# Peptides against a protein of PDB entry 3B8E, part 21

Target 1, 230 residues: chain A of PDB entry 3B8E
Amino acid sequence: PFLIFIIANIPLPLGTVTILCIDLGTDMVPAISLAYEQAESDIMKRQPRNPKTDKLVNEQLISMAYGQIGMIQALGGFFTYFVILAENGFLPIHLLGLRVNWDDRWINDVEDSYGQQWTYEQRKIVEFTCHTPFFVTIVVVQWADLVICKTRRNSVFQQGMKNKILIFGLFEETALAAFLSYCPGMGVALRMYPLKPTWWFCAFPYSLLIFVYDEVRKLIIRRRPGGWVE

## One batch from the design tools (peptide; made by RFdiffusion4, then SolubleMPNN)

Design b1_p10_1_s2 (from b1_p10_1, 6 letters changed)
Fold by OpenDDE base, seed 2:
Structure b1_p10_1_s2 (fold): chain B 230 residues (1-230), chain A 10 residues (1-10)
Amino acid sequence: as target 1 above (230 residues)
Amino acid sequence: EPLPLVDLPL
């Protein structure tokens, strides 16, 4: 998010505190869940293959899967950001290079894509309105990630939600998202303005995309054991 | 007319 903000000079899509809440809050429980799931899946059913080679392959595959999933999560957040700004008159093309004028408190006549003038206060309301749904989008996408990461090879439908750590992670992330979105004072403290409940659904296409991506990946692994996707 | 903000009434 921050790199695109610098390169494209767009209005800030995600506040620094919100980024910290994602990195520390939403990533810890998934990381712990995956560490336990990896330990359970690797220990219980395979005779010790060469521990060094299998660990390196597993680490490379996890890193690749996480890298790809993380990119889809970021794309989901940016999609929500662009939808919110477009619904408020700022089309994606118009946002390119707009940051300089957007962040200037003395410019109160910044035009949107439709020629409407926006005061500094109005622009900052829209900007901070993007922070919360970006965070919520990541959490909703992570629901899919948590469910999917439970197994390297089996469909989610084959294993069910038997992992207590997974269920706890889903609950914790959802509770954190609700707390940060709707607790009084979060707009002032974290620049996270409250969202209409409808914005929670903006992430669902990306959760579905990750779900489909992983099911296809697992299908390929099952059909081609020992392939580079494993 | 100004476009409505998507956030909850602040």
Scores: peptide ipSAE 0.026, ipTM 0.646, DockQ to the pose 0.161
Fold by OpenDDE base, seed 4:
Structure b1_p10_1_s2 (fold): chain B 230 residues (1-230), chain A 10 residues (1-10)
Amino acid sequence: as target 1 above (230 residues)
Amino acid sequence: EPLPLVDLPL
């Protein structure tokens, strides 16, 4: 999120505190789940496989899988961000390079894609309105990712403890998302404005796309074992 | 007409 903000010079899609909540709240649970899966796999892998090569392959596969999941989650958040801004008159193309004028308090006539002028205050309301649904979208996408992970055949047996940790993580993430979205004062303290319940559904099409993509990927892998898609 | 702001903070 922050990298795209810098590279594309778009309005800030996600606040720093929200990023920290993602890093500490949402990314930590998967990391713990991985550490447990590795520990359980190390306990179960008392079979004479070369522990160095199997650890390295697992760490690389895990790192790649998590890197990919994190990118997909970020894309989901950005999808919601662009939808909200588009519904407020700012098409994605118009957001490119807009940050400089967007963040300037003295410019009160920033035009949207339809020629409507936006005051600094109005722009900041829209910006902070994007922060909460971005976070909620990540949480909803994480639900999908966890469901997808649950459907991985090889992990179903290894997923015993992992599933408990993942379910706990899902609950924690959802509770955190609800707390940050609806607790009084979060708009002032964290620049996270409350969401209408309808915005929780904005991520669902994206989660569905991820689900379909993963199912298609799994189907391809099943039909072509050893393919480049693995 | 001005585009309504989505989810105006109360």
Scores: peptide ipSAE 0.026, ipTM 0.612, DockQ to the pose 0.086
Fold by OpenDDE base, seed 5:
Structure b1_p10_1_s2 (fold): chain B 230 residues (1-230), chain A 10 residues (1-10)
Amino acid sequence: as target 1 above (230 residues)
Amino acid sequence: EPLPLVDLPL
């Protein structure tokens, strides 16, 4: 988020405090929950692999997969951000380079893509209204990520949702997201303005995309054992 | 006070 903010000079899509809330709040319990996930039923049925080469390869492949998922998560957040701004008159092309004028408190006549003038206060309301849906989008996408992380090779449908801690983590993330989005004073404390409930659904296509991506990946691994996708 | 749902003019 911050790198694209600098490179594209767009209005700030996600605040630093909200990023910290993701990293420390939403990701912590789910990450711990994965440590208590049951091993895949087929892992112990396989012959031991070479402990030196296969650890390094597996760590690299896992790191790449998580990196790719993280990129899709970021894309989901940015999609939500651009949709909200477009619905409020700011098309994505118009946002490029707009940050300088957007953040200037003395400019009260910033035009949108339709020629409407926006005061500094109005712009900041829209900006902070984007922060919350971006955060919520990450949480909704993380649901899919957490579910797919239960297994390395098996489908989620084969392994099932046996880890009660993971299920609890999903509810906790959702409750935290709702708390940060709708608790009085969060707009002042965190610059997270409340969002309409409809914005929770904006991330669902990306969650589905991650789920499908991982299930297809796992299917390929099952059909081609020893491939580079493993 | 009800949280002002910022009715962004949709």
Scores: peptide ipSAE 0.018, ipTM 0.605, DockQ to the pose 0.115
Fold by OpenDDE base, seed 1:
Structure b1_p10_1_s2 (fold): chain B 230 residues (1-230), chain A 10 residues (1-10)
Amino acid sequence: as target 1 above (230 residues)
Amino acid sequence: EPLPLVDLPL
């Protein structure tokens, strides 16, 4: 997110405080929960792998898959950002290079794509209104990530939702997202203005996409053992 | 004043 902010000179899509809330609040409990995930049902049926050769290949492939998932997450967040700004009169093309004037407190006549003038205060309300749905988009996409991380090869439907700690993590990150989004004073304290409940659903297509992507990947691995996708 | 098109639940 921050790299695109610098490269495109767009208004800040995700605040630093919001990033810290993701890294320290929403990601930690889920990540710990994965340490308590039950082994795949086939782990005891697999022959001993060479711990030196098979780890490196598997770590590279896992890193590639999660790198691709991370790109889909970022695209989801930016999609939400562009939709919100477009619904507020700022089309994506108009946002390119706008940051300099957007962040200038003394410019109170920044025009949107429809010629409407925006004060600094109005612009900052819209900006901070983008931060919360971007954050929520990440949380909702992380639901899919956590679910797919339960297995390397088996479908989630085959492994099942046995990890109660993982389920607790999903509730915790969702509760934290709701708290940060709707608790009074969060707009002032964290620059996270409350969002309409409909924005929670904006991420669902991306969560589904990630889920389908991983299930298809795992299906290919099961059908073609030793393929490039494993 | 241009109303924010997003009804912010402000």
Scores: peptide ipSAE 0.020, ipTM 0.582, DockQ to the pose 0.149

Design b1_p10_1_s3 (from b1_p10_1, 5 letters changed)
Fold by OpenDDE base, seed 3:
Structure b1_p10_1_s3 (fold): chain B 230 residues (1-230), chain A 10 residues (1-10)
Amino acid sequence: as target 1 above (230 residues)
Amino acid sequence: PPLPLVPIPL
């Protein structure tokens, strides 16, 4: 979020405090829940790890989790952000470089893509209206991330959803997201204005994409052991 | 007409 905010000079897509709520709030129980996941059915068919040469977490798993999946997550968040701003008159191209005038409290006539003038207060309302759906979008894509992290090689359909702590984590992160989104005073405290229920669905295509991507990856690994995808 | 700020219905 912040890198694109700095590079593109767009209105702030997500607040700092909101990011802390993700990193410390929504992700904590899900991350812990993975420690309780059942071993994959093929674990005993794998060669033993050499503790001197083999890392517990390989570079490929790191590259997938923080690289490819993280890019899809960021894309999902920014998609939601751009859709909301476009529905409020600001097309994506018009947002480039707009931050300077957007954040200036003395400019009350910032034009949108349709020639409508926006006061500073109106601009801040729409900005903070973007923060909550961006946050919720992250949580919705994190459902897919958590589910795909259950296994390295087996399909989720082969592994099943037997980890009750993981299921609790999915519920907890969603409940926390709803609390932070709809609790009175969160607009002042976190710059998170409430969201229409429809915005919860904006991330679903990306969550599904993450899931399908990983299931296809795992399918390829199962069919071609020792391939570059593994 | 001003594009309605998507008023979040309370």
Scores: peptide ipSAE 0.012, ipTM 0.597, DockQ to the pose 0.166
Fold by OpenDDE base, seed 2:
Structure b1_p10_1_s3 (fold): chain B 230 residues (1-230), chain A 10 residues (1-10)
Amino acid sequence: as target 1 above (230 residues)
Amino acid sequence: PPLPLVPIPL
């Protein structure tokens, strides 16, 4: 989010407090739950990692995690952001470079894509209205991310959903997201304004895409051991 | 190794 905010000079897509709620709130229990996942059925047929030559985090893991899955997650968040701003009169092209005037409290006549003028207060309401749906979008794509992280090679359908701590984590992060989004006073305390229930569904195509993408990847690995995908 | 839960590149 911040890289695009800096490069494109768009209104802030995700607030600092909202990021902290992801990194320290919704992601903690899910991340811990992976430590309790059952070993894959073929793990004992693999040689142990050589601690001198094999990195725990290799380029392939970074590429998969940050370069592929992380990019789909970010695209999901930005999709929700652009939809909300477009519904409020700000088309995606008009947002490029707009941050300078958007963040200036002395400019009260910033025009949208339709020539409507927006006060500083109105613009900040719209900005903070984007933060909560972006956060919820992240939680929804994280459902898929957590589920695909259960296994390296086997399908989730082969592994099953036997990890009760992971299931608890999925419910906990969802309940926390709902609490942070809808609890009275969160707009004042966290700048998280309540969202319409429809915004929860904006992330579903991206969550499904993440799941399908990884299942196809795993299928290729199972059919072609030692391939470039592994 | 399990995929790290990707801190979404912000």
Scores: peptide ipSAE 0.040, ipTM 0.740, DockQ to the pose 0.025; fails the geometry check
Fold by OpenDDE base, seed 1:
Structure b1_p10_1_s3 (fold): chain B 230 residues (1-230), chain A 10 residues (1-10)
Amino acid sequence: as target 1 above (230 residues)
Amino acid sequence: PPLPLVPIPL
């Protein structure tokens, strides 16, 4: 999110407070829950990692996490952001370079794509109104990411959903996201304005895509061991 | 290894 904010000079898609709520809030219990996952059926058939040559974080993990799954998650977040701004009169093309005037508190006549003028206060309300649905979009795509992280090779359908701590983590992060989004005073305290219930569904296609993408990847690995996809 | 849950390119 922040890289595109710098490169494209668009209004801030996701605030620093919402990022902290992800890193310290919604991701914490789900990440810990993976420590309680049952070992895959093939774990005792794998050779131990060589601690001198094999990195814990290898190029393959970076490519899968940041290059593939992370890009789908980012696309989901930006999709939600662009839809909300378009519904408020700001088309995606008009957002390019707009940050300079958008963030200037002395400019109270910033025009949208339809020639409507926006005060600084109105612009900040719509910006912070984008941060909460972007945050919720991240939580929804994290459901898929957490589920795909249960296994390296086996399908989730082979592994099952037996980890009660992981199930608790999914409910906890969702409940925390709802609390941060709808609790009175969160607009003042965290700059998180309430979102329409419909915004929760914007991420669902991307969450499903992440799940299907990883299940197909795992299927290819199981059918063609030692392929470039592994 | 498990993927990091949020490798969101910021």
Scores: peptide ipSAE 0.098, ipTM 0.807, DockQ to the pose 0.026; fails the geometry check
Fold by OpenDDE base, seed 5:
Order: C-alpha cells, then sequence, then structure tokens
Structure b1_p10_1_s3 (fold): chain B 230 residues (1-230), chain A 10 residues (1-10)
C-alpha cells in the first residue's frame, strides 16, 4: 500500500495500525498452524534437499509468494479501496495526485469527481472507512493463501482439511477481524470504522482466484514433473 | 517448504 501511496500520490489505502493488526493479529495463528500440517503422501519419493546448494527460501519461493500470490492479494485490497472511494464520489483517475490536497488540514473544499466539496474531517472519515474494508479484504484472501500453503505438490483435495489447528486459525482470524471492525470504540482506539457487510464479499473473487491459480499450478507440476513451475 | 503466508506488499 505505501509504495502506491508514494508513487501515485493517492489517499492512504491502508494505515499503519491496520498493518500491525494483520502482522501481529490475524496472521500469527494461521502461520503457526502450518507447523502442524501432515506430510504430503509423496514426500518419501522426493530427493532430499542439498543443504550446501539449495536454499530454504529460493527465487522460486519469493516469486510465488511475493510476485504472484502477494500481487493478487494486493489487487484485491486495492479493488476494495477504489470501489469504496468511487461510491463516495472519488473515481480512480481523480485520486492520482490528490494526496497533497487530501492530507492538507487547511483545505476544506477538495472537490470529488462530481464537483462536491469535502472538508478535511469528511475526507479523513472516508480514508479510515477504506482502511477497515482493506484489512478485511486481506483476511479473506489470506484464507486462500493459508489453504494453498498446506501442500507443495498435492491438491488440497488430496491432502484434506485434517489439521484442526489450521481450521481453528481460519475461524480465529475471521473472528478477530470482525471484532476489530465492529467493536464499539475501535474508531477512536484504532481508527477502524465499521464496514458494511457487503464489503466482506469484495475479496471473494480474488480469494477464489488465488485458490484456483495454485491448484492449476500444482496440477501442472503433477502432470509434468521437472518443469520450470516446480 | 510450505509457502510463507505473504505480508501483502506495502
Amino acid sequence: as target 1 above (230 residues)
Amino acid sequence: PPLPLVPIPL
């Protein structure tokens, strides 16, 4: 979020507090739950990693995690952000360069795409109203990310959902996201304003896309062993 | 190794 905020000079899509709620809140139990995942059925058919040449974190893992899945997750978050701002009168093209005037507390007549004037206080309410749905969007796409992380080669349908700690993590992160979004006083404490229930669904296409993308990748690996996708 | 849960690019 901050890179696009700096490059495009758009209103801040996701706040520091909401990022901390992800990194220290919603992601912790899910990440720990992966340590309890059962080995894949084909693990004994694979050669051992060479500890001298093969890194645990390689370019392929970085490309898959940050370059592919992470980009789809970011697109989901930004989609939610642009939809919310468009519903409030700010079309995506109008947001380019708007940060300079948006963040100026002395300008109380910032125009939207329809010529409506917005006070500094109104703009900050809309900005923080974007942060909570962006955060929830991250949690929804993380469901798919966590599920695809259960396996490297086998389909999730072959592995199954037997890890009770992972299932607990999915419910915990969702319950925590709902708590942070809707608990009274979170607007004051965390600058997290309550979101309409409809915003939870904005991420669903992206979550499904992540899941389908990885299942197709794994299917290709199983059909063509030793390919560049493996 | 499992994919790391990816912090969304900031």
Scores: peptide ipSAE 0.075, ipTM 0.806, DockQ to the pose 0.026; fails the geometry check

Design b1_p10_1_s4 (from b1_p10_1, 6 letters changed)
Fold by OpenDDE base, seed 4:
Order: structure tokens, then sequence, then C-alpha cells
Structure b1_p10_1_s4 (fold): chain B 230 residues (1-230), chain A 10 residues (1-10)
């Protein structure tokens, strides 16, 4: 999120506190669950190879998986961000470079893509309106990612304890998302305005797309073992 | 302007 904010000079899609809540609150439990999933399955399926090389390969695979998941989550959040801003008159192309004027308190006539003028206050309302749905979108995408990760390995039975950690993680993420979205004062404290329930569904098309993409990927891997998609 | 997607607590 923050890198695209710097590179594209778009209005801030996600607050720093929400980023910290994602990194420390939502991502940690899924990350631990995936790390345990990978470690336990490698322990169960691999004869003891060289423990130094296997740890390094596992750390690299974990790091790559987390990097990919994090990018997918960010893309989901940005999708929702662009949808919200587009529905409020700001098309994605118009947002490029807009940050300078967007963040200027003295400019009260920032035009949207339709020629409507927005005051600084109105712009900040729309900006903070994006923060909560962005966060909720990440949580909903994380649900899909966790389901996808669960489906990577056919051993539903060996996943029993991992499933408990995953379910706990999903519950924690959802509870945190609900707390941050609907707790009184979050708009003032965290710049997260209360989300209309309809916006929870904005992420579902993206989660479905990720699910379909992963199923297609798995199908390709099954049909062409050793392909470039692995 | 489109209605804010989030109800701003006044």
Amino acid sequence: as target 1 above (230 residues)
Amino acid sequence: PPLPLVEIPL
C-alpha cells in the first residue's frame, strides 16, 4: 500500500495504524499457521534431508509465499480502494499524481473525473472512507488465501491442529475487522469510518478471482508437473 | 456529490 502511495502519488489508501493492525494482528496468525503447515508437512513427507538446506529452502519458500500472498492482498485492497473512489467520482487514472492537490488544505476545488469540485474536508472524508473497506477487503482476501492454502495439501486429516490455528486466525481477523469498523471513536482515533455492510461484499469478486486463479494454477500443475507455474 | 459510502458520525 505505502509503496504505491509513494510511487503513484495517489491519495493515501490505508492508514499507518491499519497497516500495523494488518501486519501484526491479521497477518501474524495466518503466517504462523502456514509456517506450521509447511514445516509439519515437510517433516511428514520428506525423509530427513540435510537440515541446513531444508531450513533454508523452507524459509525461502515461506518468504516467497508470504511475499506473494501480501502482494495479492495489497492488490485486493487497491481494487476496493479504486472501486470506492470511482463510485465517488475519482477514476483510477485521475488519482495518479492527485495526492499533492488532495493533501493541500488550501485547495478546496479539486475536481473529480466528472468536473465536480471537492473541498479538503470532503476529500478527507472520502479518503478515510476508503481505509475501513481496504482493511476489510484484506481480511476477506485473507479468508480466500487461507482456504486456498488449506486446499494446497490433500491431507485434510493432518491439518487438524493447523485448521484450529487457521480458524482461530480467521476469527481473530474478522473480530478485529468488526471492532475497527464499528467501534465508536474509530473514525477519530484511527481515521476509519464505519463501513456499510454492503462494502464487505466488494472484496468477494476479487477473492473469487484469486480462488479461480489458484484452482486453474493447481489444475495446470496437475496436468503439467514440473511446469513454470510451480 | 455521491453520498459518502460511510456514514460520517456527525
Scores: peptide ipSAE 0.008, ipTM 0.523, DockQ to the pose 0.114
Fold by OpenDDE base, seed 5:
Structure b1_p10_1_s4 (fold): chain B 230 residues (1-230), chain A 10 residues (1-10)
Amino acid sequence: as target 1 above (230 residues)
Amino acid sequence: PPLPLVEIPL
């Protein structure tokens, strides 16, 4: 988020406080839940061919998978951000380079893509209104991530949702997202303005994409044992 | 005009 904010000079898509809420609030319990997940029985039964190289390869592949998932999460958040701004008159192309004028409190006539003028206050309301849906988008995408991380090779449908801690984590993330989005005073305290319930659904295509991507990956691994995609 | 995402309570 912050790198694209600097490179593209777009209005701030996600606040620092919101980032901290993601890292500390939403990711912590899921990470703990994964530590208590039962190892796939098939992984534990196979002796590694070379314990040193196979461990390193597995760590690299896990790291790459998490990196790819994190990129898709960020893309989902940015998609929600651009959709919200487009619905408020700011097309994605118009946002490029707009940050300088957007953040200037003395400019009260910033034009949108349709020639409407926006005051500094109006712009900041829209900006902070984008922060909450971006956060919620990350949470909704993380649902898919947590579900797919339960298994390394097997489909989620084969392994099932046996980890109660994982299920608890999903509910906690959702409850936290609802609390931060709708609790009175969050706009003042965290600059997270309330969102319409419809914005919760904006992330669903990305959650589905991650789920399908991982299931396809796992299917390829199962069909080609010993391939580079373990 | 684009509908404000937040109904600012007046």
Scores: peptide ipSAE 0.010, ipTM 0.533, DockQ to the pose 0.145
Fold by OpenDDE base, seed 1:
Structure b1_p10_1_s4 (fold): chain B 230 residues (1-230), chain A 10 residues (1-10)
Amino acid sequence: as target 1 above (230 residues)
Amino acid sequence: PPLPLVEIPL
């Protein structure tokens, strides 16, 4: 997010406070929940692996897969951001280079793509209204991430949803997202303005995409043992 | 122009 903000000089897509809420609020409980995940049903059927070689290969492949997933997450967040700004009159092309004028409090006549003038206060309201759905988008895609992390090789449907702590993590991050989005005063305190409930669904295609991507990856691994995707 | 998603007080 921040790199594209610098490179494209667009209005800030995700605030520092929202980043902190992701890193400290939504990610910690899910990450801890994975430590209590049950072993895959096939672990007892696998031969002992070489701890040195198989660890390095596994770390590289996991890093690649999660790197790709992280890129899909970022794309999902930016998609939500661009949709919100477009629905408020700012087309994606018009946002390029707009940051300088957008962030200037003395410019109160910044035009949108339709020639409508926006005051500084109006611009900041729409900006902060983008921060919350970006955050919620990350939470919704994290549902998919947390679910796919349950297994390395088996489908989630094969492993099942046995980890009650993981389920609790999904509810906790969702409850936190709802609290930060809808609690009175969060707009002033955290620069997170309330979301229309419809914005929760904006991330669902990306969450599904991540889930399908990982299930396809795991399917390929099961069908082609020792492949480059394992 | 599209209707603003945010009710901006004018």
Scores: peptide ipSAE 0.009, ipTM 0.486, DockQ to the pose 0.101
Fold by OpenDDE base, seed 3:
Structure b1_p10_1_s4 (fold): chain B 230 residues (1-230), chain A 10 residues (1-10)
Amino acid sequence: as target 1 above (230 residues)
Amino acid sequence: PPLPLVEIPL
């Protein structure tokens, strides 16, 4: 988020404190849940392993998967951000370079894509309104990510939702998202204004896309073991 | 113009 904010000079899509809440709050239990699921899966594998080389390969594969997932999550968050700003009169192209005037408190006549003038306070309200759904979008996408990361090759339909820690992680991150979104004072503390319940659904198409993509990927891996997609 | 996502208090 912050890198794109600097590079594109767009209004800030997600606050730094909110990013820290994601990294430290929402990602920890999911990471633990994945570690347990991997351990359970590995206990069932009877093939002789070289503990040094196979650990390194697994760590690299996990790192690549998390890196790819993180990029996909960021894209989902930005999608939601652009949708919200577009619905508030700011088309994506108009946001490029707008930050300078957007963040200037003395400019109270910033025009949107439709020629409507926005005061500084109005702009900050819509900006901070975007922080919440960006965060929530990450959480909703993480639901899919956690479900797909449960297995390397098996479909979710084949293995089912047996990991109670994963279910707990999904509950915790959702509860945290609701807390940060709706608790009084979060607008001041985290620059996260309350979100209309409808915006929770904005990420669902993207979450579904990730799910379908990974199921297709896993299907390819099952049909072609040792392929470049693994 | 589209309605703002948040009701800006007047």
Scores: peptide ipSAE 0.010, ipTM 0.493, DockQ to the pose 0.137

